# Peptides against a protein of PDB entry 4ASU: the designs that were tried, part 74

Target 1, 270 residues: chain A of PDB entry 4ASU
Amino acid sequence: ATLKDITRRLKSIKNIQKITKSMKMVAAAKYARAERELKPARVYGVGSLALYEKADIKTPEDKKKHLIIGVSSDRGLCGAIHSSVAKQMKSEAANLAAAGKEVKIIGVGDKIRSILHRTHSDQFLVTFKEVGRRPPTFGDASVIALELLNSGYEFDEGSIIFNRFRSVISYKTEEKPIFSLDTISSAESMSIYDDIDADVLRNYQEYSLANIIYYSLKESTTSEQSARMTAMDNASKNASEMIDKLTLTFNRTRQAVITKELIEIISGAA
Target 2, 83 residues: chain B of PDB entry 4ASU
Amino acid sequence: FTFASPTQVFFNSANVRQVDVPTQTGAFGILAAHVPTLQVLRPGLVVVHAEDGTTSKYFVSSGSVTVNADSSVQLLAEEAVTL

## One batch from the design tools (peptide; made by RFdiffusion4, then SolubleMPNN)

Design b2_p13_1_s1 (from b2_p13_1, 6 letters changed)
Fold by OpenDDE base, seed 1:
Structure b2_p13_1_s1 (fold): chain B 270 residues (1-270), chain C 83 residues (1-83), chain A 13 residues (1-13)
Amino acid sequence: as target 1 above (270 residues)
Amino acid sequence: as target 2 above (83 residues)
Amino acid sequence: SLEEARKKFQELL
């Protein structure tokens, strides 16, 4: 490689390093906010799931329609965040299909669709885009919930798949159940809940869905920003190491060029 | 007793004497060992009666309240403000 | 609806 080639490569890598460092700082700021906002969101979301855990709602085996909601974002450069969700969605879809269930998919964030489009295009109902530019709000979750409820797709049960935040270095892809109004209303375990009006139950389910979606978005966002921060840190370190290696190569090449020029001068071969 | 909004936690697995909630069917008091029920909130006043006799008041928007068989209660408001 | 409830809340605030 010529000195010119090495110099060009050095410049390129230095520019990449600047970008990755900047992205790391942005991700760090977003992570700090997301982690703070996740604390109440987790209490809120776990509270919404308490009914399903306590009531042990089961879907009858004859019910065949299953909805999978995958939660991620539109944004890349965050390690395995999207692939982890997609992998679990694929696994769940395959297991359900093997059990004779009809599976439909909703993607929250365009990256899910990007990964699954070729293999699962026929199963996608809708993909919600513009996820991840701003922190998710309860309003965003409500829009998603409303769209699902108004879609006309009648599911019996469902799963929401998202990355649960554990720490700055750890997330876990998890699944939480979603039940249709009919499944909840027909569940034997719900008989202990006194004289629930059908309209009340419908409204309750709307809130429950919005709550769970909101929770999943907050977990996903926190996990994503943490993973992005780590990915950008790793990229910055890798760039630094490459800069050091190329700088050494540059110095060696420069010395060789000078030596060659001196030999040519001394030998009269110019 | 858990009382939270998406952005704020007011009570997390706390023991309380009574919680008065505004529901679409009317305001009712949730006491210890209340019958399991599901309700939806209407905009209104939530009053939490602590075991020590203190009362806290909150204005809530929409949301849900769940009373489980194990006497756990989840009050989940879309928006809530301390009064 | 959630949206109606939110609107009512905002009108009260």
Scores: peptide ipSAE 0.023, ipTM 0.900, DockQ to the pose 0.116
Fold by OpenDDE base, seed 4:
Structure b2_p13_1_s1 (fold): chain B 270 residues (1-270), chain C 83 residues (1-83), chain A 13 residues (1-13)
Amino acid sequence: as target 1 above (270 residues)
Amino acid sequence: as target 2 above (83 residues)
Amino acid sequence: SLEEARKKFQELL
């Protein structure tokens, strides 16, 4: 490689390193906020799921319509965040299909669609875009919940798949159940609950769905920002190492050129 | 008893004596061993009576309340503020 | 823009 080529490559990598460092700082700031906002969101979301755990709501096997909601974002450069969700979605979809269930998919964030479009395009109902630019709000979750409920797709049960935050270096892809109004209303385990007005139950279910979506978004966001921070740190380190290697190569090449020129001067003066 | 909004936790698995909640079907008091029920909140006052005799008041917007058979309660408000 | 930089970065990766 010529000195010019090495210099060009060095400049390129230095620019990349600058970008990755900047992105790391942005991710760190977003992570710190997300982690703080996740604490109440987790209590809130887990509280909403408590009914399903305590009532042990089961969907009859004859019910065939299953909805998978994959939660991620539109933004890349966050390691395996999106692929982990997509992988679990694929596994779940395959298992459900093998069990004779009809599977439909909702993607929260464009990255889910990007990964699954080729193999699961026919199963996608809707993809929510513009996810991840701003921290998710309960309003955002409500919009998603309402759009889902108003989509006309009548699912019996569903799965919301998202990355649960564990630590700065750890997340786990998890699945939580979602149930249709009909499934909840027909569940034997719900018989212990006092006579609930149908309108009340419908509204309750709307809140429940919004709550769970909100929770999943908060977990996903926190996981994503932490993963992005780590990914950008790794990218910055890799760039640094490459800069060092190329700098050494540059220096060696420069010395060789100088030596060659000196030899040519000495030999030409002879 | 768990009482939270999306942004704030007021009670997390706490033991309380009574919780008065404003529901769309009417306000009711949740006592120990209250029958299981699901309700939707209307804007109004939540009053939490702690076992120590302290009373806390909150204003809530919309949301849900769940009373389970195990006497666990989840009060989940979209918005809630301490009064 | 940060977006352009991200796009360029994604193209490089």
Scores: peptide ipSAE 0.007, ipTM 0.867, DockQ to the pose 0.018
Fold by OpenDDE base, seed 3:
Structure b2_p13_1_s1 (fold): chain B 270 residues (1-270), chain C 83 residues (1-83), chain A 13 residues (1-13)
Amino acid sequence: as target 1 above (270 residues)
Amino acid sequence: as target 2 above (83 residues)
Amino acid sequence: SLEEARKKFQELL
């Protein structure tokens, strides 16, 4: 490589390092906000799931229609955030298919579609784009919930797959159940609940779905920003190491060029 | 008793004497050992009666309330403010 | 551009 080539590469990597450092700071700020906003969202979301756990709602095995909702975002540069969700979605879809279930997929965030499109395109109902530019709101979750409920796909049960935040250095891909109105209304375990009006139950289910989606988005966002911060830090370190290596190469190459030029001058071959 | 909005937690697994909630089917009071039920919130007042006799008032927009067989209650409002 | 840098970064990862 010529000195010019090395210099060009050094400049390029230094620019990348500046960008990754800036992105790290942005991710750190977004993470701090997301973590604060996750605290109430977790109480809220876990509260919504309490019914399903306490009532032990189960879908009959003869029911075949299963919905998988994968939650991530449109944005890259966040380590294994998207691939972790996609991996679990693939595993779940394969297990359900092996059990004779019909599987449909909803992607929250374009990255899910990008990963699964080639292998699972026929199973996708819808993909929600423009996820991750701003912090998710309950309104956003409500829109997703309504779109799902109005999609015309009558699932029996479903799974929402997302990254649960553990710490700044750890997340875990988890699954939570989603039940259709029909599954909830027909569940024997619901018999202990007093005479619930069908319209009330429908509205309740709409809120429940919005609640779990909102919760999953908040967990996902916090996990993503944390992972992005780590990824940008690693990228910045890798860039630094590469700069050091290239700088050494530059110095060696410069000395070699000087030596060659001196030899040419001395030999009269110039 | 858990009472939260997406953005704020008011009560988290607390013991309370009574909670009055505005529902689409009408306002009702949740007492100890209330029958399990599911309800949807309408805009209105939530009144929480603590065991110490303290009463707290909240305005809620929409949401849900769940009373479980184990006497746990989840009041989940889309928006809620202290009054 | 920031976009080119992001693309290069994705290629490096």
Scores: peptide ipSAE 0.000, ipTM 0.862, DockQ to the pose 0.016
Fold by OpenDDE base, seed 2:
Structure b2_p13_1_s1 (fold): chain B 270 residues (1-270), chain C 83 residues (1-83), chain A 13 residues (1-13)
Amino acid sequence: as target 1 above (270 residues)
Amino acid sequence: as target 2 above (83 residues)
Amino acid sequence: SLEEARKKFQELL
């Protein structure tokens, strides 16, 4: 490579490093906000799931319609955030299909559709786009919940798959159950709640679904921003290492050029 | 007893004496060992009676309340403010 | 937009 080629490459990598450093700072700011907003959201969301854990709601085996909701975003450059969710969605869909269940998929965020469109296009009901530009609100979750409930698709049970935030360096893809109104109302374990009006139960289920979706969005967002921050940090470090290597190569090449020129002058072959 | 909104936690696994909640079917008091129930909140006043005799008041919008067989309670309001 | 997503959802149904 000529000195000019090395210089051009150095300039390019230095520019990339500036971009990745800037993106890291933006991700860090968004992460700090997301983590703060996740604290109450986790209590709220875990509280909403408490009924299902305590009541041990079981779906009858004759019920065949299963809904998978994958939660991520539209935004890239966040490591394995999208692929981890998609991988678990694929695994769950395959397991359910092997069990003779009908599987339908909802994607929250366009990246899930981008990964699964070729293999699972026929199973997709809807993909919610424009996810990840702003922090998710309860209103956003309510819209998703209402759209699902009013879609006319009658599922028996479902799974919401999302990345749970653990720390700045760790997230875990998890699954939480979603139950239809009919599944809840028919569950034997719900007999202790027999004095519940059907209208109350329906309304309760709407809140429950919105709560779980909201929780999943908050966990996913925090995980995503953390992962993006880490990814941009790694990219910046890799760029730094490349700059160092190319700088050494530049210096060696420069010395070689000078030596060659001196030899040409001394030999009269110039 | 857990009481939270999407943006704020008021109580997290706390022991309380009584919680008065505004439901669509009417206001009722949740006591120790209350029978399991599910209710939906209407806009109104939540009153939490702590074991130490202190009383806290909150205004809530919509939401849900769950009383489980293990006497755990989840009060989840869409919006809530301290009064 | 969420509204466009709603419209597309209704068109699929």
Scores: peptide ipSAE 0.012, ipTM 0.884, DockQ to the pose 0.071

Design b2_p13_1_s2 (from b2_p13_1, 6 letters changed)
Fold by OpenDDE base, seed 1:
Structure b2_p13_1_s2 (fold): chain B 270 residues (1-270), chain C 83 residues (1-83), chain A 13 residues (1-13)
Amino acid sequence: as target 1 above (270 residues)
Amino acid sequence: as target 2 above (83 residues)
Amino acid sequence: ELEEARKKFNELL
């Protein structure tokens, strides 16, 4: 490589390093906010899931329609965040199909669609875009819930798949169940709940869905920002190491060029 | 007893004496060992009676309340403010 | 900022 080539590469990598450092700082700020906002959201979301856990709602085997909601974002450069969710979605879809279930998919965030479009395009009902630019709000979750409920797809049960935040260095892809109104209303375990009006149950289910979606978005966002911060830190370190290596190569090459020029002068071959 | 909004937690697995909630069917008090039920909140006043005799008041916009067989209660409001 | 940074990053790669 010529000195010019090395210099060009050094300039490029230094620019990348500046960008990755900047992105790390932005991700760190967003992570700090997301982590703070996740605390109440987790209590809220776990509270909403408590019914389904305690009531042990079971879907009859004859019911075949299953909905998978994958939660991520539109934004890249966050390590395995999207691929982890997509992998779990694929696994779940395959297992359900093997069990003779009809599977439909909703993607929250465009990255899920980007990964699954080639293999699962026919299973997608809808993809929600513009996810991850701003922190998710309960309003955003309500819009998603409403659109799902109005989609006309009469699922019996479903799964929401998202990355649960553990720590700044760890997330886990998890699945939570969702149930249709009909499945809840027909569940034997619901018989212990006295005097539930059908309209009340419907409204309750609408809130429950919005709550779970909101919770999943908050977990996903926190996980994503943490993963992005880590990814950008790693990229910055890798760039630094490459800069050091190229700088050494540059110095060696420069010395070789000078030596060659001196030899040419001394030999009179120039 | 858990009482939370998406942005704030008021009670997290706390023991309380009574919670008065505004539901679409009317306001009712949730006591210890209340029968399991599901209700939807209407805009109104939530009153939490602690075991120590203290009373806290909250205004809620909407949401849900769940009373489970294990006597656990989840009050989940879309918006809630302390009064 | 992040989107612009991402665009620039992708342009540089």
Scores: peptide ipSAE 0.021, ipTM 0.883, DockQ to the pose 0.018
Fold by OpenDDE base, seed 3:
Structure b2_p13_1_s2 (fold): chain B 270 residues (1-270), chain C 83 residues (1-83), chain A 13 residues (1-13)
Amino acid sequence: as target 1 above (270 residues)
Amino acid sequence: as target 2 above (83 residues)
Amino acid sequence: ELEEARKKFNELL
């Protein structure tokens, strides 16, 4: 490589390092906010799941329609965040198909679609885009819930798959159940609950779905920002190491060029 | 008893004497050993009666309330403010 | 290359 080539590459990598450092700081700020907002969202979301756990809601085996909701974002450069969700979605879809279930998929965030499009395109109902630019709100979750309920796909049971935040260095891909109104209404375990008006139960289920989606979005966002911060830190370190290596190569090449030029001058060949 | 909005937690697994909630079917009081039920909140006043005799008032917009067989209660409001 | 990288990063952000 010429000195010019090395210099150009050094300049490029230094600029990339500046970008990755800046992105790390942005991700850190977003992470700090997301973690603060996750605390109440987790209480709220876990509270919404309490019914399903305590009532032990079960879907009859003869019911065949299953919905998978994958939660991620549109934004890259966050390590295995999207691939982890997509991997679990694929596994779940394959297991359900092997059990004779009909599987449909909803992607929250364009990255899910980008990963699964080739293999699962026919199973996608809808993909929600513009996820991850701003912190998710309850309004955003409500829109997703409403779109799902209005999709015309009458699922019996579903799974929401998302990355649960553990720490700044750890997340876990998890699955939570979602149930249709009909499944809840027909569940034997619901018999212990006093006479619930059908309209009340419908509205309750709409809130429940929105609550669970909101919770999943908050967990996903916090996990994503922490993973992005780590990824950008790693990228910045890798760039630093490459800069050091190229700087050494530049110095060696410069010395070789100077030596060659001196030899040419001394020999009278130039 | 858990009472939260998406952005704020008011009670988390707390023991309370009574919670008065505004529901679409009418306001009702949740006492110890209340029968399991599901309700949807209407805009209105929530009153929490603590075991120490203190009362706290909240305004809620919408949401849900769940009373479980184990006497656990989840009050989940879309928006809630302390009064 | 830098502008392209910036664009790519901005698209991914």
Scores: peptide ipSAE 0.012, ipTM 0.875, DockQ to the pose 0.019; fails the geometry check
Fold by OpenDDE base, seed 2:
Structure b2_p13_1_s2 (fold): chain B 270 residues (1-270), chain C 83 residues (1-83), chain A 13 residues (1-13)
Amino acid sequence: as target 1 above (270 residues)
Amino acid sequence: as target 2 above (83 residues)
Amino acid sequence: ELEEARKKFNELL
């Protein structure tokens, strides 16, 4: 490589490093906010799931319609955030299909659709776009919940798949159940709640779905920003190492050029 | 007893004496060992009676309340403020 | 080039 080529490559990598460092700082700011907003959202979301855990709601085997909701975002450069959700969605869809269930998919964030479109296009009901530019609100979750409930797809049960935040360096893809109103109302374990009006139960279920979606969005967002921060840090470190290596190569090449020029001058072969 | 909004936690797995909630069917008092129930909140006043005799008041908008068989309670309001 | 890269990255962000 000529000195010119090495210099050009050094300039390019230095520019990439500046970009990745800037992106790391932006991700860090978004992460700090997301983590703060996740604290109450987790209590709220876990509280909304408590009924399903305590009532042990079971879907009858004759019920065949299963909905998978994958939660991520539209935004890239966040490591395995999207692929982890998509991988679990594929696994769940395959297991359910093998069990003779009808599977439909909802993608929250365009990245889910981009990964699964070729293999699962016919199973997609809807994809919610414009996810990840701003922190998710309860209003955003309510819109998604209402759109799902009004979609005309009568699912029996479902799975919401998202990345749960563990720490700044760790997330875990998890699944939580969602149930239709009919499944909840017909569950034997709900007999202890028989004094509940049908309209009350319907409204309760609407809140429950919105609550779970909101929770999943908050977990996903925090995980995503953390993963992006880590990815940008790693990219910045890798760029630094490449800069160091290329700088050494530049210095060696420069010395070799000077030596060659000196030999040419001394030998008169110039 | 857990009481939270999407943005704020007021109680997290706390022991309380009584919680009065505004439901669509009227005012409802949750006592110790209350029967399991599900209710939907209407805009109104939540009153939490702590074991120490302290009473706290909150305004809530919409949401849900769950009383489970294990006597755990989840009060989940869309919006809530301390009064 | 840097501005275009920034735009592409901002679009990805």
Scores: peptide ipSAE 0.011, ipTM 0.872, DockQ to the pose 0.021
Fold by OpenDDE base, seed 5:
Structure b2_p13_1_s2 (fold): chain B 270 residues (1-270), chain C 83 residues (1-83), chain A 13 residues (1-13)
Amino acid sequence: as target 1 above (270 residues)
Amino acid sequence: as target 2 above (83 residues)
Amino acid sequence: ELEEARKKFNELL
């Protein structure tokens, strides 16, 4: 490589490093907010899931329609966040298909569709775009819940797959159950709740779905911002190491060029 | 007893004497060993009676309330404010 | 600012 080529590459990597550092700072600020907002959201979301855990709602084996909701975002540069969700969605879809279930998919965030569109295009009902630019609100979750309920797909049970936040350096892809109104109303374990008006139960289910989606979005967002912060930090460090290596190469190449020029001058004067 | 909104937690697995909730079917009091039920909240007043005799009041917009067989209660409001 | 930074990042990769 010529001195000019090395200089050009150095300039390019330095510019990339500036961008990755800036992105790290933005991700750090978003992470700090997301982590703070996750605390109440987790209590709220776990509270909503308590019924399903305590009532031990089971879907009969003869019921075949299963909905998978993958929760991610539109934004890249966050390590394995999207691929982890997509991997679990693929695994779950394959297991359900092997069990003779019909599987449909909802993607929250365009990145899920980008990964799964070739292999699972026929299973997608809808993909929600414009996810991850702003922190998710309960209103956003309610819109997703409403669209799901109005999709016309009469699922019996479902699963929501998202990244649960553990720490700044760790997340885990998890699955939580989603049940249709019919599944909830027909569950034997719900007999202890018998005095429930059908309209009340419908509204309750709508809130439950919105609550679970909201919770999953908050977990996903916190995990994503943390992973992005880490990814941008790693990119910045890698850029720094490359700058150091190229700087050494530049200095060695410069010395070699000078030596060559000196030899040419000396040999031409003889 | 858990009482939370998406953005704030008021009670987290707390022991309380009684919770009065506004539901679409009417207001009711949740006491110890209340029968399991599911209800949807209407806009109105939530009153929490603590074991120490203190009473806290909240306004809620909407949401759900669950009373489980194990006497655990989840009051999940879309919006809630302390009064 | 982040979108612009990302666009620039993608242009440089």
Scores: peptide ipSAE 0.009, ipTM 0.873, DockQ to the pose 0.018

